# Ledger of designs, part 15: peptides against a protein of PDB entry 3PBP

Target 1, 203 residues: chain A of PDB entry 3PBP
Amino acid sequence: LNEKDLNLILNKSLVMYESLDSTTDVIVKRNVIKQLQFVSKLHENWNSRFGKVDIQKEYRLAKVQGPFTINPFPGELYDYTATNIATILIDNGQNEIVCVSFDDGSLILLFKDLEMSMSWDVDNYVYNNSLVLIERVKLQREIKSLITLPEQLGKLYVISDNIIQQVNFMSWASTLSKCINESDLNPLAGLKFESKLEDIATI
Target 2, 203 residues: chain A of PDB entry 3PBP as posed
Amino acid sequence: LNEKDLNLILNKSLVMYESLDSTTDVIVKRNVIKQLQFVSKLHENWNSRFGKVDIQKEYRLAKVQGPFTINPFPGELYDYTATNIATILIDNGQNEIVCVSFDDGSLILLFKDLEMSMSWDVDNYVYNNSLVLIERVKLQREIKSLITLPEQLGKLYVISDNIIQQVNFMSWASTLSKSINESDLNPLAGLKFESKLEDIATI

## One batch from the design tools (peptide; made by RFdiffusion4, then SolubleMPNN)

Design b2_p24_8_s1
Fold by OpenDDE base, seed 3:
Structure b2_p24_8_s1 (fold): chain B 203 residues (1-203), chain A 24 residues (1-24)
Amino acid sequence: as target 1 above (203 residues)
Amino acid sequence: KSILETKKKIGDFLVERAKKKEAE
């Protein structure tokens, strides 16, 4: 995560928190609060330059009682620790992909299949905890941070020790976005969920 | 069809796809 991404996630988490009211389901409240706490902790650690945040603990909590679960969780990653989380816009609406990095150099791209499409200013927002695996990308590098740019749809920048790489998944995300927006799943048939990896710059 | 229903169905599709890949 970079500071900008973290701020974005923090802002979203805050908005979700603020959307909670007396009618909100207890489970939803708990999940949103935990998400906020998690992101806030990350933000604090980032600002304080305390180094790497061990998100594994929080991630483990998230699996059981936290704001999200991953289905299916790749068995190969069970013994590895999540290191970064990012959300990438895939259209100009509200459709997003979640990315989680691991300390083995893997990225998983995830779909929010139960997220309600609501405005952030709506106080009846229902948070979902369901994330579905789309793709695993093996970078085989120590991932230092994930960067997203709002103006660049379906692109994730991965920073390692000596290189910045771009993960571009618009090849499938454009179709996914269309499927969502048009309520038609037919285009998913035969779709390859394979992102493009490109070296952008050497550090 | 609602967006919510569509997202759910997409999720189901992706889950099944992932399971198939793991089985291969």
Scores: peptide ipSAE 0.611, ipTM 0.923, DockQ to the pose 0.514
Fold by OpenDDE base, seed 5:
Structure b2_p24_8_s1 (fold): chain B 203 residues (1-203), chain A 24 residues (1-24)
Amino acid sequence: as target 1 above (203 residues)
Amino acid sequence: KSILETKKKIGDFLVERAKKKEAE
């Protein structure tokens, strides 16, 4: 993780925070606040070591608000609580993946199968409560934050106490995007929904 | 096909896939 990336992460977190209102789902609200707090601390530590970073606030933001249903919901997660939620763009159109973290250290990647349109306007929310399970990733870590960068398609940054990891799912998301855009499901046959996990930085 | 129909079908596909995985 470099200074530029950290700045982008912080900017996005700030934009998300500013988008919170009284209608925001409690889980989403808590997630955004916690994310901002954590990233802010990280940024502060970074600035103390390497100097000040200029922060810009203007990015496209996709929001997911609850309540939502996950189908199928993994039985192993019934006893666990969702801790973070994020949306990740998979193309330059209107396709995205939803990620939810749990306090067991699991990530689930979800598809919005009933979404009519993507709203990139922070002030214009379209409610969708249908999410379909794509993949479960077991990190076995306490997940503090989920962060996405607007210019990095199919990439999710997971922040835990001691490490930042990248989840890259473009291996399957590119195919998914193509299927949506071309209205052809044939490429999904035999597709492996396995994301790549990479350590980015230690905290 | 409409984008909506495609997304729905993708959803159905994924649900069925998940069920098969659980049955293994």
Scores: peptide ipSAE 0.615, ipTM 0.922, DockQ to the pose 0.410
Fold by OpenDDE base, seed 4:
Structure b2_p24_8_s1 (fold): chain B 203 residues (1-203), chain A 24 residues (1-24)
Amino acid sequence: as target 1 above (203 residues)
Amino acid sequence: KSILETKKKIGDFLVERAKKKEAE
């Protein structure tokens, strides 16, 4: 689903790019080019990840009845269906946040509090069954795809019908990372778990 | 402290935080 959506966005961006002519305003032209470059980069990165991550497995994980337990599960989302899942690195030490999108336009950011040692045995994927709610971000739009870039820590790109948005949670994730790495929870006291949402490009 | 213990404690913290928010 995500790949298809990315392809669609890429195609739209290409069409927009192709519509540019000598009479097009320089600012508009630059914006379209930048958008195309951005989407192309996202597409490339997604494809590279898609080959590595079984999306079907991740999708199964997003189901409330799946191997993952979300605690607490937001009551408001009880009647909604998970649509996408992504894992976002927050540091170079392999700490990560899990994000799940829902068909109400919500994103939930989740912490894996029980890291089960990945048995490197391909057949025994010990799925971490424990996910803890950190933040709910309400986008109020249909979320088509979640994209992460390995080189961009604590950033999630959300693709909807008409917009690409960036969710940046490094404001709290940097502290969280520090807490994990230093085995010190003191910095969590008073920490606001509020991500920044920014519009990156219109589709 | 082990990373595992720390993560568990973080989880506990977050759960309690969520409960507090629901109570407010």
Scores: peptide ipSAE 0.605, ipTM 0.926, DockQ to the pose 0.372
Fold by OpenDDE base, seed 2:
Structure b2_p24_8_s1 (fold): chain B 203 residues (1-203), chain A 24 residues (1-24)
Amino acid sequence: as target 1 above (203 residues)
Amino acid sequence: KSILETKKKIGDFLVERAKKKEAE
């Protein structure tokens, strides 16, 4: 998520929160509140140079009733804390990959397979986000930030101690995009979901 | 097929793949 995307999600979450009233279903209220809390924490951490976001706890809490589920969640990451989140566009048709970093130096690349909006009012929707694991990338570095550039499809920049690295997943994301757009899954068979990691600069 | 249906099927595919990889 770039700052703009995070702000967009935050704004959407705020709108959803503001739509809550006494007649709103308790489950819906809880989900919206949890989402807002999650996004707000992300936003605070994005703005705060030092904030470790315990995203993992929120994701775990969300697994049962929250707006976000990761399937499968890597067992090895169960004891680690999510530190950053980013959304990367893979085409001009609004297909995107979600990336989450962890304090063990891992990145997980995630696919949004379900975008369910529950309408509780004519103009208000609650979103349930299902995230599916595509790839785990082990950097073995302390990840400070994730950066995306709108003009660079399928590229994620990872800032760690003294190094900026690029994760390029267009090798598989182009095929994935095609599968989505053409409604054909055949090209996924045999596709290697392996991203390219390259050192860009020494900080 | 709707984009939504396609995404769901892709998700199912990826889940099964991930489970298989973890079991190996």
Scores: peptide ipSAE 0.613, ipTM 0.925, DockQ to the pose 0.503

## One batch from the design tools (peptide; made by RFdiffusion4, then SolubleMPNN)

Design b2_p25_5_s3
Fold by OpenDDE base, seed 2:
Structure b2_p25_5_s3 (fold): chain B 203 residues (1-203), chain A 25 residues (1-25)
Amino acid sequence: as target 1 above (203 residues)
Amino acid sequence: SKIKEILETKKQIGEFLVKKALAEQ
């Protein structure tokens, strides 16, 4: 990561923050705020250390807050703690993927199958945000932050101590988006929910 | 309405994904 790239990320994070309003999804708000906080700190550290970036270990979410359930929850993650959450847009509409990181270095990609408004219309409403497991990605590293860029659909940037990795799930998210928007599930048959992982930069 | 259709579709996708995930575990 160079200074120019960091500045770009910071600027984009600021733009994302400024775009927040009362209608913004709570997860999106939280993600953007946390992203901005991290990137700002990262930028400060970059400037102070003449090109060295030290990601403080203290920057993590102690717990992903909010009433949500994950179905099915991966049994292997029962003993691990969620460290970060992000929301990634998969189209220019309303469709998004939720990502949660864990302290084992795993990412889970999640689908919001129920909206709060819909849940209120159901008898015996339980205050619960339903999240459905799509994919587990094992990074096997300490995840410090999850970053998204508004113009980069279906891409998640994972920051660890020394590397930025990109998770790209447009291989399946484009199909998922189409299925949602067209109300046709047929394209899901045989779809592989396998994201691409790429190293982007060393930091 | 289109909204209802989208919501139903999301629900069905969720059901599909749950079944898939359980089959893979």
Scores: peptide ipSAE 0.644, ipTM 0.942, DockQ to the pose 0.417
Fold by OpenDDE base, seed 4:
Structure b2_p25_5_s3 (fold): chain B 203 residues (1-203), chain A 25 residues (1-25)
Amino acid sequence: as target 1 above (203 residues)
Amino acid sequence: SKIKEILETKKQIGEFLVKKALAEQ
């Protein structure tokens, strides 16, 4: 996830929020609100991390048919706040996984199935910006930061108060990368999306 | 184009993952 994507997500979420009315389904309304809250927090964290100023909360896209979506968003996380975001490369190309941490100590690993910027470049416009849930990793600790090393594919370092842990998802990410690059989904059959958690250092 | 193919593949992967997640609930 990059700044552009985050801004797009925020804008879409705002538009969807503004579209809510008295006739809106309660579940939809709740989901939109939760998504907006989530994205807003991500945006704040992103701005702080990169020394950016808050963008004007205006919709900048010509066409949007849906909000930013995490599918499925774990219901257990609705009451929690996103704390960190990271992008992890899974190959030497451009395939990546997005990771978001929450204040309950959860990590969600997310797949960008709809890349709006890329779709525009190839005249394949998408109306939704989507992150798809791959895995939830429960650390049950306060996550201070997420660190990635470009030379370490499919590895995420999680810094907590007293420990650095590595989340290694190359067990499935290598297959995912292959599927993307070869345009073949067959290898996904039977694939377990289970990351390895390892303690690296006590801090 | 290869890019279009990748985009379609990503979309399909997304659909697969959603279905999987729903099936595991």
Scores: peptide ipSAE 0.644, ipTM 0.941, DockQ to the pose 0.532
Fold by OpenDDE base, seed 3:
Parts: C-alpha cells; structure tokens; sequence
Structure b2_p25_5_s3 (fold): chain B 203 residues (1-203), chain A 25 residues (1-25)
C-alpha cells in the first residue's frame, strides 16, 4: 500500500462519513466511522514518516463519489486501530491483495472488487472504494511494518520487534488470479482461504 | 471488452467472498 492508495482510501472513507445521516443504518454508520478512524490513523502515521500531506486541499479538488467499505468488517476489530497497510501483487497482470494490520496484532487480507482510482485533478473524478474481507490472520504481536517484494508474488513480510514473519497466500491467490484473468468463478468453489505463516528471521 | 469482463468478474468475486465471510460468522 502506497501513499496514493492510502489517500484514496481516506478520501473514500471521508465521503462515506459525510453521507451518514440520521436515517443511516446503525451497522453501516459504525462501519463507516471505524473505517474512517482506521484510515485517518494510517494516514497520520504515513505523514509522520514521509512528510506532511495537506489532505484538505486534495480532498477539495477530488470529487470523490461513492462509499468505501470493508465488507464485512470484523466486529472484533471495531475497537482497534489500523497500524499498517500494504498492497501485494498476486500476478504479473497487476491483480493485488490489500493487507491492513491492527494494533491487536491482526492482519486482514482484502480484495478490491471495485477499481479504486484517485485522480484529484480530474473534474469528473468518481471515487468508489470497496474492499472485501478474504481472511483474518491473528499474529498476536505488535506489527511495526509490512514489507512486500515485487518479485515475490502473494507474499507479505510482517516485521515486529523481534521477528520477521512471512504470510504466504499463494495457495488461494493463484486461483483467485486465474478466476479474474479467465472470468471464471468455478475454481473458487471449495477453495480454502487460509494463508501460511512462517517465521523467517529473528531480529 | 476484456476490461469490462474483468471488472464484472471482480464484482462477482466480491459478492462470492462477502457471502462466504457472512456464512462463516
């Protein structure tokens, strides 16, 4: 996940938040608020590391339309804060998985079922963010950073204080990639969405 | 177009995954 992706998620979350009213379903309202809080915190952390971004200026220029949701958002994570985000390529055709870590030590793997584009300088900009939950991995440790290597498809490196762990999801991501590229969902039937966790190195 | 087909496929995958996730809760 790069700054652009984070900004996109933030803007979508803001648009969703602004769409909330007294008639909005309580569950939807909660999900939108939690998503906004999560993305805002991630953005804050990103800005602290890479410099200040004037979100307000870019937000005003962006006609961000449409909701950003994580569906379903795990209820257990409502009270926790997102700490890191990463995007992992699963093939050479730019299909990707979004990963978000939380301060409870959870990692969620997310599918972009709708294309997210952020063109803040485009007058006809339409912003729709949809992320679908694939898997929750409970690492039960403080996640300091998420690292991806472009030459290593479907692999995420999770860095904590004392260990580097690899999350490998190619067991299901290869099938997912095939489904996307071939426009055939049949291979998803019976597919187990369970990633492999391996300790790589101690720090 | 192939692009439109891919976009539709992604949408359908999303729907599949949502149903799966809800069933597992």
Amino acid sequence: as target 1 above (203 residues)
Amino acid sequence: SKIKEILETKKQIGEFLVKKALAEQ
Scores: peptide ipSAE 0.642, ipTM 0.942, DockQ to the pose 0.547
Fold by OpenDDE base, seed 5:
Structure b2_p25_5_s3 (fold): chain B 203 residues (1-203), chain A 25 residues (1-25)
Amino acid sequence: as target 1 above (203 residues)
Amino acid sequence: SKIKEILETKKQIGEFLVKKALAEQ
């Protein structure tokens, strides 16, 4: 990131914030606000601390919103609240992973198994309510925001109070994408759904 | 159609993942 890129992110975040209304999904609203707060903080401290943040200028909020069902739902999360949602592209087509964060510091990665069609241009459109659990990642941190970059396939940026972390799914998501596109499930046998977590920057 | 095939594949992937997740709990 450079100052120009950060300004672009800030402007996008502001536009998103200004687009919020009474009909906006609560999770989306919360995520936009938290993203704006983060970007603003980055902007304020840019010259002193954050010159090493490896986040690109074009971030994306999730288009997938609740209500949805998760199968199976992790029992440990029954008493916790979802805090953020993101949609991560895993190929140049339409295949994507949904990520939901919880206030216990957990991330769940989810697959849309019954999606009939996608509508990327419609805000607050629920077209599929079926989500299947792929992986749970326990961060044990208060997750402030989830950021995705359309040009960075299978990557999620998790923003906490003091750290930006990257979750990389491509170890399994590339195989999943191939399975979908080729209509062949054989490569799923023995596949480990273990994402890589990496610290990107300290805040 | 290719669309129908993709939808069926996604459904089957979902079933696979559910079984896997339940087995790991």
Scores: peptide ipSAE 0.641, ipTM 0.941, DockQ to the pose 0.394

Design b2_p25_5_s4
Fold by OpenDDE base, seed 4:
Structure b2_p25_5_s4 (fold): chain B 203 residues (1-203), chain A 25 residues (1-25)
Amino acid sequence: as target 1 above (203 residues)
Amino acid sequence: SSIKKKLETKKQIGKFLVERQLAKL
């Protein structure tokens, strides 16, 4: 974490706090407040010269909140089990796509439309993180692993028994990134969310 | 703030994507 990243987290936490209203679930509200307090303390104790922060032990126990809800969940996948998860960067910022594989050989590409917060009350926190379905890619093979390379934006490597395949979604992810960064949805009109699948190597 | 706009944009994108998936059913 650098100062820029910390400022981004702080700003996100502030925005999340400001979004709280009387209809917000009490547990969610409490967790957002706790996160803001944590990040604020982190910011206060940030020493850029030494790259050090004084973090209380209690805050180190906080986790990313879960579980995740996929919406809409593909009906065909109800009988199948998720096998792997990966996060793929689509720009040099922080925009990312989540990919989940299933034991039917499907990949689902997912968008995080809501910001996640830390779970401070792990046993009592009942909040589903929203993941929105973008695309389903059917590989029709057993997926052993998902690999991403930080230098390769919008690319996912899928390893199966006998082949490595690349899923390239920059055809739409570049536009999506632009929409997010510019706060303009117009380029989404008519956009095809179709990834390219290529064989890279036989094993 | 730019961050607030970005968060709102993400929400709107989410809505757009959901609607798109529902239209395919």
Scores: peptide ipSAE 0.639, ipTM 0.939, DockQ to the pose 0.902
Fold by OpenDDE base, seed 5:
Structure b2_p25_5_s4 (fold): chain B 203 residues (1-203), chain A 25 residues (1-25)
Amino acid sequence: as target 1 above (203 residues)
Amino acid sequence: SSIKKKLETKKQIGKFLVERQLAKL
């Protein structure tokens, strides 16, 4: 992580924290608070070591809204609890991957195959978002937070107790983006949906 | 027309991905 990335992470965590209200789920609140505490500690350590970091005030959090159904749901995760959710941009055309973490240390990468039309019409509230399983990544760590940087396409930062890891899925997401934008599925044939995991920093 | 085509493509991608996961199990 560079200072800019850390700032963006901190800003995102702050925006998430500021978005908490009285109606926010207790688990979500706890996770956001834990994330903010962790990132703040990281930022403090960074500032002490490298100097002051400029925090950009405006970060737009892309959140998946509403309940969702995952198909197929991994049977191994049935008894585990989802801990975090993130949305990662894969292009400049608003194509996104959804990531969900579980308390077993798994990440699932998900495709939104049905976009809810922004029904501004309250009456057409689709209660369930469709999500399709792309990949499961087993980290075997307690995942504290998921961080995405809008400027970093197809990258997810996973924060654990003592490590920040990057999940990079541009190896397949670039092809997926192309398929969506060109309305051609042929490039998916033989594509491996294998993300790269890299240790970025020890905390 | 372009939005409709994109939505249909996403639906087809979804089907493809489901079939791929089921084949690995």
Scores: peptide ipSAE 0.631, ipTM 0.937, DockQ to the pose 0.399
Fold by OpenDDE base, seed 3:
Structure b2_p25_5_s4 (fold): chain B 203 residues (1-203), chain A 25 residues (1-25)
Amino acid sequence: as target 1 above (203 residues)
Amino acid sequence: SSIKKKLETKKQIGKFLVERQLAKL
């Protein structure tokens, strides 16, 4: 974690805090407040040259808040089981796509439209994090693993028994990245969300 | 802030994508 990353996390935590209203769940409010307090304290300690931030017991209790809710969830996948998950960077600004594979050989490409929160309570509160469906790719193969390379933006490698395939979604992800970074939705009009599938190697 | 604007943009993109998927159904 560099100072720039810490400032980004702090600012995100502040925005999440500012988004709290009277309709927000009490446990969600408490978790957002605890996250903001923790990150603020971390930022203060970073400035004070204290080498070891004693990450208090609270960080050990902090968990990524799940589960994820996929919207819309493909009806055809209700009876199938998720097998793998991967996160693919689409730019150098930490914009990402989430990919989930299923035992029917499907891949779903997902957009994180909301920031993920962490649970800071001992209580097992389950909060649904939003994931939005972009595309479903049907491979009709048993998917063993999903691999991403940080230097290869918008590319996912799918390993099955006999083949390595590349899913390339930069055709639309470059535009999506631009929309996020420039805060302009106009380039999304008429955009096709169709990924390119290519065979890379036989195993 | 620039970050607040980015978060709002992501939320709007999410709505756009949901509407697009529902229009295919």
Scores: peptide ipSAE 0.639, ipTM 0.939, DockQ to the pose 0.887
Fold by OpenDDE base, seed 2:
Structure b2_p25_5_s4 (fold): chain B 203 residues (1-203), chain A 25 residues (1-25)
Amino acid sequence: as target 1 above (203 residues)
Amino acid sequence: SSIKKKLETKKQIGKFLVERQLAKL
């Protein structure tokens, strides 16, 4: 999620919350409130200086009741807390990769295969906020923050206590971008989803 | 529409990626 996406989700969540009345089903109310609380907390944490987003509890709730799914979610990360989230552009067409860090020092790179829509049609509860696992990168460091530069496509900067590392995934993201833009999946065959990790600076 | 095609492509990519991860298990 980038700030824009988060704001969009927040706005949608607010609109949904405002639509709640006394006739609204208790389950629906509860779900909307939980969604709003989740997004609000994400927003607060996003704006917080520490960039640490404790989304674990909310994510667990989201797994059960929220529109947000990571497929497949790495079982090894189930007991760990997500600490940061970043969105990295991979082209000028606004195709993006989502990165989530965990307190075990892992990064997961995620693909948004569905557009984030809060369709709370009770009858058609389609979990429309799908994120698909592309790659897990194990840094084995406490990740303090994730930084992306809009001018640097397919690059993520990971800040730890004493080091800045770059994750560069343009090796596969360029192909992915092409596949999306051309509506051709053939180039994905045999593609290795292996990002490059490089130490940039010692702090 | 071009948008619809792009969305469908993303969905298919998602499926591909899921299948790829499951094959590694």
Scores: peptide ipSAE 0.634, ipTM 0.937, DockQ to the pose 0.529

Design b2_p25_6_s1
Fold by OpenDDE base, seed 4:
Structure b2_p25_6_s1 (fold): chain B 203 residues (1-203), chain A 25 residues (1-25)
Amino acid sequence: as target 1 above (203 residues)
Amino acid sequence: MEEVRKKLETKKKVGKFLIERAKAK
């Protein structure tokens, strides 16, 4: 099993979850959700085992040493710890949004206005580590995992204990993508940066 | 190269826009 295979398993698990509806048996729903959670945990363990960036550690260090900066940083999150990080593609190019979860159940959506290193390791300090706050989404639950699907642009799946939720930010991300690609900021005027939160499954 | 440069500059401007937006709230 390699990282690619693990990602495939994760994606398949998520697809199975998305196939669930109100007519699906409760037992089936539970099993699919548990599977997804398990795979997510496996993914987390995989990242840790293979020396991937520990977001919690990096976040703590970011405040002190600044491996990255968030501007503006929400004051309400000052005492909370980052728990997960994900990158979500918003187009078929290279435009992406960074999402960070916190232990208070908040999600922040961030824009990379400067080129950043692929490595967030403090030991590999890079000068340009700027992230700009776009939106804060309050879920008020323990976020266990963040999942993205390459084929689903501008969508983030949030896994908690008893629920899987989808955050869809294409309402504004499509405009943002256009602005970047066309080098025209005019469409940003008056744009509301409000993502749609949808419950996909509840246990 | 020019296209890349232009994109990078645009991203910087977007960042500034977002920061100013945040301040206005």
Scores: peptide ipSAE 0.628, ipTM 0.937, DockQ to the pose 0.350
Fold by OpenDDE base, seed 2:
Structure b2_p25_6_s1 (fold): chain B 203 residues (1-203), chain A 25 residues (1-25)
Amino acid sequence: as target 1 above (203 residues)
Amino acid sequence: MEEVRKKLETKKKVGKFLIERAKAK
């Protein structure tokens, strides 16, 4: 996830939110609010850490697009704030995993199953999943930053106050990459999506 | 374009798989 993507998601979420009214289905309303909450938290942290993101403020209902969703989104994380975002390459073919950290010390690893959201009509709620939850890793630490190294596939470095930890998910990401590249999902059967967490250095 | 399409379709299927996996837990 990059700044451009975040802006797009935020804009879409805002448009959807603004379209809500008393006649809006409760489920739709809830989903939109939750999505906006998530994106807003991401945006807040993004701005604080990486600088301000320019958002187009002019929205039209005609430009409402399908929701950006994380499916499933752990309900408990709604009460927490996203703190960092990173994109990790898993192969040389630009397949990637998105990682989001939260202030509860959780990392979620996400798969982009769709490149863009579809158009969404406010009257017809279409659940469009843009990101899919692969794994939740609970670090039980305050995550200060996420670092990736382009030359290191499927590895994420998590920096906390006193330690650098490596999350290595190549155990499953290699298979995932293969499945995508070969258009064969068979190898996913029985695959365990469990990343390896290792302490790298004390700081 | 066909290759791209195929990849996109595969990604969608992967997503579906992962969602179903999550539901099964």
Scores: peptide ipSAE 0.633, ipTM 0.934, DockQ to the pose 0.447
Fold by OpenDDE base, seed 3:
Structure b2_p25_6_s1 (fold): chain B 203 residues (1-203), chain A 25 residues (1-25)
Amino acid sequence: as target 1 above (203 residues)
Amino acid sequence: MEEVRKKLETKKKVGKFLIERAKAK
């Protein structure tokens, strides 16, 4: 995490704070305020060069925290259990795709259309984190692990009992990244969200 | 800050686009 990343987190927290209104749930409001206070304190500490704050740990916790709502949720997966979760970077600007595996051998690729907040409430804070379904990939095998490499954008490695497979979604993720960064959705028109699956190694 | 806000709004719009796409399929 560098200064640029910290500034980005601070700005995101400020935007979230500004989005609060009289209709916002009290628990949500309190949580957002606490997050802003924390990030502001981190920023101050960064400037003062005092104290080792594990900013990376807290940031990671924020990215994984809370229940997720998937829209639409594939009806076929209601009877199955999620087994693994991974986050894959699609550019150097922190745009990312979330992947969830299920015990039926399915992978779902998800887009985070809303920013997630950290849970600061000691009590059971239930926040609905929004995830949007992009693609479902059916591997029809038991998935043991999901691995990502930071230097390999838009690539997910799936480890099963006897094989390592690569899921490459840069064919559409590059366009998605461009749309986000340029604030232009026009390139999404007609885009096919179809990932490529390749066998990498037998184990 | 404005750039960040714009990016966040764009993400929301992308989400809406993807949801509508799923409904149309």
Scores: peptide ipSAE 0.630, ipTM 0.938, DockQ to the pose 0.841
Fold by OpenDDE base, seed 1:
Structure b2_p25_6_s1 (fold): chain B 203 residues (1-203), chain A 25 residues (1-25)
Amino acid sequence: as target 1 above (203 residues)
Amino acid sequence: MEEVRKKLETKKKVGKFLIERAKAK
């Protein structure tokens, strides 16, 4: 965590706060306010000279949100169980793709379209937990693990019992990244969201 | 601040686009 990251978190928290209105659920309001208060305090206590902050008491009160809502959820996967999750960077500007594997050997590539806050003093808090389906990749293998390499943008390594496969989605992720960063969705029109699957090594 | 807001709004729009795309298939 650096000052730039902290500022970004603060700004995101402020945006969330500003999105609150009279129709917003009371629990959501409380949670967003607590998030902002925490981040604000963190910002106030930031020692730029040392790059450190004291977060001991407040951090212990925060929890990660519960399950995600995937839209649309593939009907074929309704009865299957998620086995692994990974986050893959698609640029150096914090845009990411979420990947979830299932026990049928499927991978789903997901876009986080909403900003999630931490959960504060509320059990089972759920808000902005949206994930949007981009692509389903059917491997039909028992997926043991998902590996990402920070230096390799838009690449996911899938490890099965006997093989390592690479899923490369930069063919569309580069365009997606650009659209987000430039606030222009026009290039998405006609874009094919088809990842490249390659065998890397046998095990 | 404004840049961050714009980016977040763009992400929402991207999400909507992708959902509509999925429905069209």
Scores: peptide ipSAE 0.598, ipTM 0.943, DockQ to the pose 0.898

